# Peptides against a protein of PDB entry 5VZU: the designs that were tried, part 45

Target 1, 271 residues: chain A of PDB entry 5VZU
Amino acid sequence: GRTLEDIFHEHMQELILMKFIYTSQYDNCLTYRRIYLPPSRPDDLIKPGLFKGTYGSHGLEIVMLSFHGRRARGTKITGDPNIPAGQQTVEIDLRHRIQLPDLENQRNFNELSRIVLEVRERVRQEQQEGGHEAGEGRGRQGPRESQPSPAQPRAEAPSKGPDGTPGEDGGEPGDAVAAAEQPAQCGQGQPFVLPVGVSSRNEDYPRTCRMCFYGTGLIAGHGFTSPERTPGVFILFDEDRFGFVWLELKSFSLYSRVQATFRNADAPSPQ

## One batch from the design tools (peptide; aimed at target 1 G56 S57 A220 W246)

Design b2_p21_6_s4 (made by RFdiffusion4, then SolubleMPNN; from b2_p21_6, 12 letters changed)
Fold by OpenDDE base, seed 2:
Structure b2_p21_6_s4 (fold): chain B 271 residues (1-271), chain A 21 residues (1-21)
Amino acid sequence: as target 1 above (271 residues)
Amino acid sequence: EKPIVDLPKMIEELRAKRAAA
């Protein structure tokens, strides 16, 4: 019978072959495009720029992180056998924060799955409501001729009577001390652990996170076949590190800032 | 040994499961 090792070796050979085929498709025609770094804005969650990440079996990838109002975007700089360069590998909704439970409950994949799927449903509802408001605004106000609706007669409902018993029961107002939602201290990192059954290529991931957001990741077959977006969690660790949990794939990708200075990499000023 | 997460194969397996459901 095939061993797990045989299956692994056969699969790694296939992946290497696919990478070779994918790169060799360009041997006859190389097009070079200049990449510009996104301008930094004060309201950006972290400084935009190049990040290196582990993307499951694809190995080392380079992604450009950029901010677009209440959305963040990871754009592939490196292509792979599934997803070509220039595609948006991750899209993050900065409106939809994911609140992680305590460390004990963070180990439960089903709890994380529940939280993410609830947020995904809210995002879908907001998209439907916003689509309806844009649709109804073109309602042709045809002149509704005001047909005078006839005056239906007021039925006199009868005056039932009086009895006034004054029961005094002086129930003390229990001071419901409104537990002031302590503003989630934006500065203290939360302890972080991957759920059981989420695969990480590297166990050396940060054990503290600043905040998490709902997002979607792009997946496709070889040659960019049947591309789709899957739900996930963007995890901000610090200024130079973020992660993405691929919920359906039960995988984690860690991204670290490329610590390089690029001359003349700034975007031209919008004229 | 932790199974190396093969993203292409997992995608194909997930698609096959969705097409069979």
Scores: peptide ipSAE 0.020, ipTM 0.579, DockQ to the pose 0.519
OpenDDE base, seeds 1, 3, 4, 5: peptide ipSAE 0.015, 0.016, 0.012, 0.015; ipTM 0.482, 0.490, 0.442, 0.484

Design b2_p21_7 (made by RFdiffusion4)
Pose (drawn by RFdiffusion4):
Structure b2_p21_7 (pose): chain A 212 residues (1-129, 189-271), chain P 21 residues (1-21)
Amino acid sequence: GRTLEDIFHEHMQELILMKFIYTSQYDNCLTYRRIYLPPSRPDDLIKPGLFKGTYGSHGLEIVMLSFHGRRARGTKITGDPNIPAGQQTVEIDLRHRIQLPDLENQRNFNELSRIVLEVRERVRQEQQEGQPFVLPVGVSSRNEDYPRTCRMCFYGTGLIAGHGFTSPERTPGVFILFDEDRFGFVWLELKSFSLYSRVQATFRNADAPSPQ
Amino acid sequence: SEEEAEREEMLAELREIWNVP
């Protein structure tokens, strides 16, 4: 929904062109691999499926939310040269809820960082052996109309890599649940916010034979 | 030391990608 002008500034102009060129080299001679929608589950769940998400200059990407015990997984359906399609873009730890402060403390980025890194450390120890909401100051959000109320938060990690999916790594963050079908992820080390929203469309023949 | 520098360069590039209007 833009022209060459609105894009010729600039890193996105490059990424958009590469994509157009790259994807169009297929001239619709394509191979398709099977995917499934995730299993629904009652008490042990807060609703799976496909979501549209913001991935900075790459634009929106489609991500599938699925539940695997005390962890939720976000798997890329569409991706980018940094973190490709099919990868785990996010992992939400559902046993480590993070309390939301009043608006003024939410605004304080360092309080958020200290709190998140604390949980990261407690998690490393374990493994080794709604109210108003605002993003902290200094955290970017391409959306800006992110909901200003939220129902809960959890520790999570996201996967990052340089171009070519080089040296991928988990970085700490915080998952934010807004309503039944909108959620967010604060990328702590990037001071960046990704806003996700449910894909409302219905899909035929997409259920999996079983959880396995 | 070299690996830390490379990681900081990657993070700088990612901040440019992720922090857009």

Design b2_p21_7_s1 (made by RFdiffusion4, then SolubleMPNN; from b2_p21_7, 8 letters changed)
Fold by OpenDDE base, seed 5:
Structure b2_p21_7_s1 (fold): chain B 271 residues (1-271), chain A 21 residues (1-21)
Amino acid sequence: as target 1 above (271 residues)
Amino acid sequence: SEREKEREEKLEELRKEFNVK
């Protein structure tokens, strides 16, 4: 039978060939776009910037990490045969923290799957509820063609008298339980291990994580066919490293900061 | 469904791509 190495080699050759075809097809029409580093904000989970990531057989890719309120985004700087450059390879919901279990239960892929899928359903419910509020507001401005209903005569209903004592209905202000935004306590790092059956290119990943969040990864067929978002886990290890667990793919991508300093990479000040 | 089959076939190919060590 074909060895895993033979299958790997054939598939790597196919991906390299596809990458070569794509790059060669554009060789006569290379448009260079300047990429600016996103500005850092005090509330950013880590410093935004360029990270090198691993995508199984696709090899090493460059992703820009940026923060957008309660969302983080990984934007592909390098494309691959499936996902072109400029696409959001990962979208992280910083509202939905994932609590990893102990190390024993972290080895259980089904437990991680349960936790992630429960968060996915909450995110889906929140999106449906927010969609309903936006929908109901537009429906009622149908032009009321004011058909002039004929003026039926004002029957003078008699002036009934004065004495309605104001009942002090002291409506207790319902305590809006402010959902305590638990500040992202940079707590003590939690021991971290990949679940059994999650593939990593390298076993050399950080064995301690700071925090995890729900996220989605972009997946597509070759040529960006049938693109969809698949559920996953963003794992913050440190200031310079994060991971993404692709749940349905049973894969782990490690991202490490590009330590190169770029002169004049800052976005021009908005004039 | 046919769509579920096509999706699982796509996921299987992506698993090969992502999980090659």
Scores: peptide ipSAE 0.516, ipTM 0.930, DockQ to the pose 0.656
OpenDDE base, seeds 1, 2, 3, 4: peptide ipSAE 0.238, 0.233, 0.239, 0.219; ipTM 0.718, 0.716, 0.714, 0.711

Design b2_p21_7_s2 (made by RFdiffusion4, then SolubleMPNN; from b2_p21_7, 11 letters changed)
Fold by OpenDDE base, seed 5:
Structure b2_p21_7_s2 (fold): chain B 271 residues (1-271), chain A 21 residues (1-21)
Amino acid sequence: as target 1 above (271 residues)
Amino acid sequence: SMAEEERKKRLEELKKEFNVP
């Protein structure tokens, strides 16, 4: 029988061949586009920039991490047979923190799945509510044809009725203590382990994480067919490392900062 | 549904690509 290594080797050869076919189809149309590093902002969760990621059998990929208010984005710098370069491989909702349980319960995939799916439903509800407010505002400016309804002259009466008593009812305004979103303490990292049955390319992932957030990953068939967003977990390990758990795929991608210094990689100053 | 079975099949294909065997 074929070994697991033989099956993996054959599958890797197929994916390499596909990558070669895709690159070779563009050989005559290779437009070199300059990539600019996103400017760092004070509110960025970590420094934006280039990260090398692992996508199981797809091997090593380069993504650009950038921040957009309460969202983070991983944009593919390298394409693969499924997802072309320039696509948003991951989109992270920094509004929706995932609280990981203890290490014992982190090993339970069904517990992680429950937590993520509950957050997904909240995100879906918020999108539906925000969509309704935007929809109702546009409908009512039908041109009211101003039919000149006639001036009926209705009367009259003046009655001045008098009396005075100012009831002092000093209703104390209940201070709705807006639960101050505790500033995301860059607290001591919590112990981290992948759930049982989540595949990782290697066992050499950080065993401590700072924060986790709800996110979605982009998946597609070969040639970017039927692209969809699948739920997952963004895991911040440190300033230079993050992960993404692809929940439906039961896969983990580790991303590590590209430490190379690029001369003149900064975005041109807005003139 | 047929669409759910097709999605399930595609998800299993993607799992092979994303997961090292």
Scores: peptide ipSAE 0.467, ipTM 0.920, DockQ to the pose 0.645
OpenDDE base, seeds 1, 2, 3, 4: peptide ipSAE 0.049, 0.029, 0.318, 0.227; ipTM 0.683, 0.654, 0.866, 0.818

Design b2_p21_7_s3 (made by RFdiffusion4, then SolubleMPNN; from b2_p21_7, 8 letters changed)
Fold by OpenDDE base, seed 5:
Parts: sequence; C-alpha cells; structure tokens
Structure b2_p21_7_s3 (fold): chain B 271 residues (1-271), chain A 21 residues (1-21)
Amino acid sequence: as target 1 above (271 residues)
Amino acid sequence: SEEEKKRKEKLEELRKEFNVP
C-alpha cells in the first residue's frame, strides 16, 4: 500500500504545483502593492505586525496581525491554493478568553473541544441578541396615512387640587453586576501542551502560554471554494509568538514575528 | 445531506493538507 509518506509526498507535490500555477498565472500581472504596518495602540494585546506562520503542507506563510477594539485579525500577506492573499485567515474575539485546564486535561482533545464549543455557543447567542435589537428599530415606519381625525372638542377637565405628597420612591440601586473583568493575569504564563492528536509541523512550540482566546479560522477548498469559518483557539505565548489551534482540522499553526526592520513601512499619517 | 457530505470531504482533504506527518 502507499505509505503515509508517499501519500503526503504526492499531496505536497499537488499543492506545490497548484501554488506554482497560481503564482505563474499572476506573474504576467504582478501589481506590487505596498503593505503598511498597522499603527500600534496602547491597548493592543501585543505590537501589531508581520508574523511568519505554519500551515502544514502549505509551508510558511506571512500574516499581518492587527487589533480592532475587542477583535484581533490575522490577514494573509501570502496566499495559498485554498486561501488567497488579503483574506482574514484568523479572527480572534478578545472578549472570549479561553481558560486552559491543567496539563493533564490539556492533553485531552475532547476537553479542549468542549471548552471551545461552549464559548462558540455564547458568541452565537450574543450575535443573535444583538441582531434582534437592530431589527426591531426599522419595522415601525409604515406610512401612517394621517387620516384627519375630526377635532372633537376636548372638554375642560377640572382643576384637581395641589396635594403633592412626595412619594419617597426608594429606588433600590439595581446591582450593576460588574462583569468581572478577570484581571489580565500579567503573571507567569501557564504550562502549555497540545492535545493528543493535534498535529504540529514543529514540536518546538512554547511550553508556556500567557493567555488564550476564542477565534475562528478561514478554511476553503482549492480556488477559495466554499469558504467558511471554523472554531479555534488563539494562544498568546509572548510578544513575538502566538499560535492557533484549528479544532476541526486537529492542527496547530505557530506564528513568529518577522524581526526584519522595514524602513518607511509606517502608514502615511492621515493628512 | 449532500452539503454535509461535501463539507466532510472538504474537512478530510484540509486535514491532509494541515496535518503534515
């Protein structure tokens, strides 16, 4: 039978060939577009910029990490046969922290899947609730044809007298359930290990993580067919490294900051 | 469904692509 190596080698050859075909088709019309680095903000989880990521057989890809309020985005700078350049390969919800269990339970893929799927359902509920508030506001501008209701003479309602007893409406201060902002434990990172059966192209990943968040990764067939978002975990290791666990793919991508100093890569100041 | 079958097949191919042995 074909070895796993033979199947892998054939599949890699197909992906390399597809990558070559795509790059060669564009070679006649290569418009070089300047990429600007996102400006850093004080509230950014880490410095935005270029990261080199691993995508299994696709090899090394360049992703721009940027922050957008309570969201982070990884935008592909390099395309592959499935996902073209300029697509958001990962979208991270910084509102939804993932708490990893102890190292023993981190080895359990089903436990990680449970935790992430519970967060996915919360995100889905919040999206449905926010969608209802936006929907109800538009419905009521039916054209009220102002039928001129005839002016019935409003009778003089008699002057009721002045006894304004001040009702002490002791408005109980509604307990504002302070959403416990779990303090960003800027502390020593927790021990980290990939679940059993999650593939990593490199076993040399950081064994300590600072924090994790719920996110979605973009997946598609060849030629960007049937693109969809799949649930995953963004893992912040340090200022220069993050990971993404693709749950449905059982894969881990490690991203490392591109340390190259680009002269004049700053976005032009808004005039 | 046929769509669910196609999605499953797509995920199986993507697993081969992402999961380098």
Scores: peptide ipSAE 0.519, ipTM 0.935, DockQ to the pose 0.651
OpenDDE base, seeds 1, 2, 3, 4: peptide ipSAE 0.515, 0.502, 0.517, 0.514; ipTM 0.933, 0.930, 0.934, 0.933

Design b2_p21_7_s4 (made by RFdiffusion4, then SolubleMPNN; from b2_p21_7, 9 letters changed)
Fold by OpenDDE base, seed 5:
Structure b2_p21_7_s4 (fold): chain B 271 residues (1-271), chain A 21 residues (1-21)
Amino acid sequence: as target 1 above (271 residues)
Amino acid sequence: MEEEEKRKKMLEELRKEFNVP
């Protein structure tokens, strides 16, 4: 029978060949596009920038992390045979924090799966509710052919008199205390372990995380066929490291900041 | 059926790609 190593070698050869074919097809049209680092904002969860991550057999990939209000995005700087460069490999919903259980329950993949799928359902409901408000507003501009109804003379309605008794209806302004979302206290990180059966290419992942969020990863077949979003967990470890758990793939990708100081990588100030 | 089978196959291949030791 084929060994796991033989299957791995054959699959790696196929992926290397595909990567080579893709890179060679682009070689004739390699437009070097300058990548600018996103400007840092005070409300950014961590400093935006370049991170190096692992996608199993695809090896080391470069992702740009950026923040967009209550969303974070990982954009592929390097493409692979499935997902081309410039695609959003991960989209993180910073509205939907995931609370990891204790270490014992974190080892249970089904418990993590339950938590993530419950959050996914909430996100889906919120998207459906927000979609209904946008839909109802456009329907009513049927072209009223304004037939010019002839100007019937508006009769002078008589000046009824002045009795303005001021009703002092002291409507107490209900202080809708907008619960100020307490800035996510940089609390002591919680102990972190991957669930049993989640693969990590590196066992040297951080064993403490600051916070987790619901997110989606982009998956596709070779050549970017049938692209879809799969549910996952964004795990913030520290200022320079985050992870993504690909729930359906049972895989973990670790992303580490590229520490290279790029001179002049800042976006030109909008003039 | 055909789309679900295609998705299943895609996920199986992606698991091989992502879960290489």
Scores: peptide ipSAE 0.540, ipTM 0.936, DockQ to the pose 0.663
OpenDDE base, seeds 1, 2, 3, 4: peptide ipSAE 0.466, 0.526, 0.537, 0.533; ipTM 0.908, 0.931, 0.935, 0.933

Design b2_p21_8 (made by RFdiffusion4)
Pose (drawn by RFdiffusion4):
Structure b2_p21_8 (pose): chain A 212 residues (1-129, 189-271), chain P 21 residues (1-21)
Amino acid sequence: GRTLEDIFHEHMQELILMKFIYTSQYDNCLTYRRIYLPPSRPDDLIKPGLFKGTYGSHGLEIVMLSFHGRRARGTKITGDPNIPAGQQTVEIDLRHRIQLPDLENQRNFNELSRIVLEVRERVRQEQQEGQPFVLPVGVSSRNEDYPRTCRMCFYGTGLIAGHGFTSPERTPGVFILFDEDRFGFVWLELKSFSLYSRVQATFRNADAPSPQ
Amino acid sequence: EEEEEREEMLAEMREIMNYTD
């Protein structure tokens, strides 16, 4: 929904062109691999499926939310040269909820950082052996109309890598649940916010034979 | 060398992820 002008500034102009060129080299001679929608589950769930998500200058990407015990997984359906399609973009730890402060403390980025890194440490120890909402100051959000109320928060980690999917790594963050079908992820080390929203469209023949 | 490579990667990711309209 833009022209060469609105894009010729600039890093996105490049990424957009590469994509067009690269994808168009297929001239619709494509191979498709099977995917499934995730299993629904009652008590042990807060709703799975496909979501549209913001991935900065790569634009929106489609991500599948699925539940695997006390962890939720976000798997890329569409991706980018940094973190490709088919990868785990996010992992939400559902046993480590993070309390939301009043608006003024939500605004304080360092409070959020200290709190998140504290949970990361407690998690490393374990493994080794709604109210008003606002993003902290200094955290970017491409959306800006992110909901200003939220139901809860959890610790999670996102996967990052340089171009070519080089040296991928987990970085700490916080998952934010807004309503039944809108959620967010604050990329702590990137001071960046990704806003996700449910794909409302219905899909035929997409259920999996079983959870395995 | 590994620290420098990670800093470059984070700089790239910050540039990408901090995109706004």

Design b2_p21_8_s1 (made by RFdiffusion4, then SolubleMPNN; from b2_p21_8, 11 letters changed)
Fold by OpenDDE base, seed 1:
Structure b2_p21_8_s1 (fold): chain B 271 residues (1-271), chain A 21 residues (1-21)
Amino acid sequence: as target 1 above (271 residues)
Amino acid sequence: MEEQKRQEKLEELRKDFQYTD
C-alpha cells in the first residue's frame, strides 16, 4: 500500500517538476521588473521589507511586507503554481487583535479555531454595517429637479421688538466618566506554541510572541484557479520575524527578514 | 458539489503545506 511517505514523495516530485517546468518556461522570455522597498513609517508595526517564508513542499518564497494604515500586506515576490507573483498572499487586519490563550490552551487547535472564527464573524458584521451606511448615503442624491421657484415679491417684514429675556437654564454638566482606554501595554512577550496538528517545517520557531492579529491568506488551485481568502493568524515574534497560521490548512509559515542590504532599492522620493 | 470541490482543493493544499519530518 502507499505509505504516507510515498504519497508525500510523489507529491514533492510533482511540485519539483512543476517548478522545473515554470523555470524552464521563463528561460525563453525573462521580464525584469524593479522592485522597490516600501518606505518605513513611524506607525509601522515593524520595518517593512522582504521576508523569506516557508510553504511546505513549495519551499522558500519571498514576500514583501508593507503597511497600509490599519492593514498589513504580504505580497508575493516569488510565484508558485497556485499563486502568481504580485498577489497578496496574506492580508492582516491590525484592528482585530487575536488574544492567544495560556500556553496550555494554545496546544488546543479547536480553541484557536474558535477565537479566529469569532473574530472573522465580527469582521464580517462590521463590513455589512459599513456597507449599509455607505449605501444609504449614496441613495439620497436623487436629481433635485431645480424647479424655478417664481420670484414672489418682497413683503415688508415688520420690525417686532427685542424683549426675549434669557432664561438661565442651569443644565448640570453630566459627568461623562471618560472610560480611560487603558494604554495597550506593549505586551511582554507571551509564551507561544503551535497547536497540536498544525504542520511546521521545523520546531525552530520563536517560543514567544509580541502580538497576534486576524488575517486572511490567499489560496487557489493550480494556475490560480478559484482564488479565495482563508482565515488565519498573523503572529508577530520580533522586528525580523513573523508567522502566519493557515487555519483551514492546519499549517504554519515562518517569515524571516531577508538580511541582504540592497543598494538603490529604496523607492524614489515622490518628486 | 461546490463544497466538495473546495474540500478536495483544501486537501491538496494541505499536502503542499505539510512538512515531512
Scores: peptide ipSAE 0.463, ipTM 0.908, DockQ to the pose 0.599
OpenDDE base, seeds 2, 3, 4, 5: peptide ipSAE 0.440, 0.452, 0.459, 0.456; ipTM 0.901, 0.904, 0.904, 0.906

Design b2_p21_8_s2 (made by RFdiffusion4, then SolubleMPNN; from b2_p21_8, 11 letters changed)
Fold by OpenDDE base, seed 3:
Structure b2_p21_8_s2 (fold): chain B 271 residues (1-271), chain A 21 residues (1-21)
Amino acid sequence: as target 1 above (271 residues)
Amino acid sequence: MEEEERKKKLEELTKHYRYTD
């Protein structure tokens, strides 16, 4: 009988062939578009820019990481047979931190799955609540027919004011010391390990991580058919490395900064 | 039928192995 390895190997060969056909079909019709690096902001989690990842049969992929307030995005610079260039391969919600358990419990995929699915449900609730507030504000400006109703002059009545003494209870305003959310200490990175049954091409991933966030990854069939978002975990290792755990796919992608310097890659300042 | 099932399995595998390094 075919092993899972045999099926995987045959599938990898088919994907390589599809990539070859796709690239060769358009070889004479290449349109080049200039890509600008995203501007860096002081509040960016890490410097935005180009990162390289490997994806099975796709080989080397280039993703641009950019920050958009409380969201981060990974945009494909290299397309593949399933997801074309310019698509957002990952979307990260920087409001929703994932707290990884201790190293022993990190081996349990079901524990990671529980944590991620609880955060996914909170994100869905917040989207529903925020959708309701935007809907009610279109109050019916019914046409105020300005009927000119007339000037009736009604009279004077004088009645007396009783004397109620205001007690000066000078309650000191207790300084509600707004607990300054301590800037999340750039603490020692916590020990990191992939859950059992999460596949990674390279076991040489960082064994410590700084922060984790909830995110979604884009999956699709060949030719960008039936695109959908799946839940995952963005893992910040350091300034130059991040990962993404694809929860439903039970896979891990490692991304490393492209160290090449690009001249004139900055977006022109908006005039 | 068999070709459609093969295609569906290939699409499922493609989704699964796309990010399985």
Scores: peptide ipSAE 0.030, ipTM 0.586, DockQ to the pose 0.194
OpenDDE base, seeds 1, 2, 4, 5: peptide ipSAE 0.026, 0.031, 0.028, 0.018; ipTM 0.611, 0.592, 0.633, 0.544; seeds 1, 2, 4 fail the geometry check

Design b2_p21_8_s3 (made by RFdiffusion4, then SolubleMPNN; from b2_p21_8, 9 letters changed)
Fold by OpenDDE base, seed 1:
Structure b2_p21_8_s3 (fold): chain B 271 residues (1-271), chain A 21 residues (1-21)
Amino acid sequence: as target 1 above (271 residues)
Amino acid sequence: EEKKKREEKLKELTKIYNYTD
């Protein structure tokens, strides 16, 4: 029977062969496109920019992290055999924070799975409710056939007299108990560990995280076949490092900021 | 049937992404 090692060796050979085919195809026709770094905004969770990701057998990938209001996106700068360059490898919902349990319960993959799947269900419900409100609002623009109402003659409006005394209905101001928005505790770094059975290429990941968010990762077959979004967790470690837990894949990808300074990489100011 | 194809795909993708050198 094929050992797990034989199967891994075959997949590694296929991936090496694919990398060789892709690199050899580029020898004949290179198309260069300028990429621009996204401008930083004051409300960005961290500075946007290029990050180096690690994906096991795929090796090193470059992603662009950008912020779009309450969403963050990781866009592939480097393609792979499954997902071409320019695709959104990760989408992060900054509305849906993931609260990690204590360090002991973080080792439990089923607990992380429960938390993530509960958030996924809330996100689906919000999308359905928002879809219904948008649907009902569009339904009322039936074509008002403006039937030409015939010009009935201006009957003289009789001068009704003035004296409507304003009733002083002293409506007591109901104390709207302003639900004190608990100040978003700029979270003291929480101890972080990967769940048992989540694979990381390197065990050298930060053991403290700032915050986590619900997100989805893009997965596909070779040649971008049957692309789908899978649930995951975006983990912010610091200003220069984030992770993504691929829940269904039981995989962790670490992303580190590319420290290289690029000349003339800033987006042209919108004139 | 569709669930089985997804499980097979996830198993393949898991190997690709989780293969540690």
Scores: peptide ipSAE 0.032, ipTM 0.660, DockQ to the pose 0.547
OpenDDE base, seeds 2, 3, 4, 5: peptide ipSAE 0.028, 0.029, 0.027, 0.028; ipTM 0.653, 0.653, 0.633, 0.638

Design b2_p21_8_s4 (made by RFdiffusion4, then SolubleMPNN; from b2_p21_8, 13 letters changed)
Fold by OpenDDE base, seed 1:
Structure b2_p21_8_s4 (fold): chain B 271 residues (1-271), chain A 21 residues (1-21)
Amino acid sequence: as target 1 above (271 residues)
Amino acid sequence: MEAEKRKQKLEELTRDFRYTD
């Protein structure tokens, strides 16, 4: 019977061969694009930049993390047989925080699945509602042909007198119960564990996380066939590490900041 | 088709080609 080692070896050979075919086929047609690092903003969840995937049969995966208001994006710098370079491998909705349960319940994949799917449904509802508001706003700019209505003469309606008695309606000042702004719990690291049945490359992932958000991951067949977004969880561990749980794939990807300094990698200042 | 994409992506994400020394 084929061992796991045989299967891995054959798959590695296939990936090397695919890489060789791609490089050899396009050797004379390589287009190089300069990549600029995203500028850091004060409102960014962490410093944007390059992150190394700590997973992958395809070798080194590099993803650029960037922030776009209430969204974050992981853009593939390295392509793979399924997802080409320049694709957004993950999209994170920073409006939709996921609260992880206690460690005991974090082991339950069905509990995580429930939480994520509830958030997915909220995101879908908000997209439908916002789509209706944007649709109704465009419909009212029909050209009002201002037909010049003819100036009908001012009939002097008589000045009826001012006797409106001021009703002293002493509206009691309703105590505005100041909704106690729950102090934004400075994200003290919470204990973290992967659910049972979620595949990771290894057990070497951070056992504490700062916060989690709803996100979607891109999946496709070889040659970018039938690309789709699947629900997942973005997990911020620290300033230099994040993860993504692919819910439908039952898998976890860990990303670590590339510590290399790049000369002239800053985006040109907007003129 | 969907099952194959899931399989291929799972293989990408989970297979650690550790060179066993």
Scores: peptide ipSAE 0.132, ipTM 0.705, DockQ to the pose 0.193
OpenDDE base, seeds 2, 3, 4, 5: peptide ipSAE 0.101, 0.110, 0.104, 0.108; ipTM 0.699, 0.698, 0.699, 0.692; seeds 3, 4 fail the geometry check

## One batch from the design tools (peptide; aimed at target 1 I83 W246 L249 S253)

Design b2_p22_1 (made by RFdiffusion4)
Pose (drawn by RFdiffusion4):
Structure b2_p22_1 (pose): chain A 212 residues (1-129, 189-271), chain P 22 residues (1-22)
Amino acid sequence: GRTLEDIFHEHMQELILMKFIYTSQYDNCLTYRRIYLPPSRPDDLIKPGLFKGTYGSHGLEIVMLSFHGRRARGTKITGDPNIPAGQQTVEIDLRHRIQLPDLENQRNFNELSRIVLEVRERVRQEQQEGQPFVLPVGVSSRNEDYPRTCRMCFYGTGLIAGHGFTSPERTPGVFILFDEDRFGFVWLELKSFSLYSRVQATFRNADAPSPQ
Amino acid sequence: DAAAAREAMLAEMREIMNYKPP
């Protein structure tokens, strides 16, 4: 929904062109691999499926939320040259809630960082052996109409890599649940916010034969 | 060298993830 003008500034102009050129080289001669929608589960769940998400200059990407015990997984359905389609873009630790401060303390980025890094450390120890909401100051959000109330937060990590999916790594962050079908992820080391929203469309023949 | 490469990657990611329309 834009022209060459609104894009010719600039890093996105380049990424958009490369995508157009690259994808159009297929002339609809494509191979398709099977995917499934995730299993629903009662008590042990807060609702799976496809979501539209903001991935900065790459624009929106489709990400699938699925539940695997005390962890939620976000898997890329569409992707980008940094983190491709099919990868785990986010991992939410559902046994490590994070309490939300009053608005003023939410605004303090360093408080959020200290709190998140604390949980990261507690997690490393374990593995080794709704109210008003606002983003902290200095955290970018392409959306800006992110909901100002939220139901809860959890520690999680996101996958990042340079161009070509080079040296991918987990970076700490915090997952934010707004309502039954909108959630967010604060990329701590990037001071960036990704807002996700449920794909409302219904899908035929998409259920999996089983969880395995 | 690995630290420098990681900082270069983070710089790229910050540029990408902090995008805002004009």

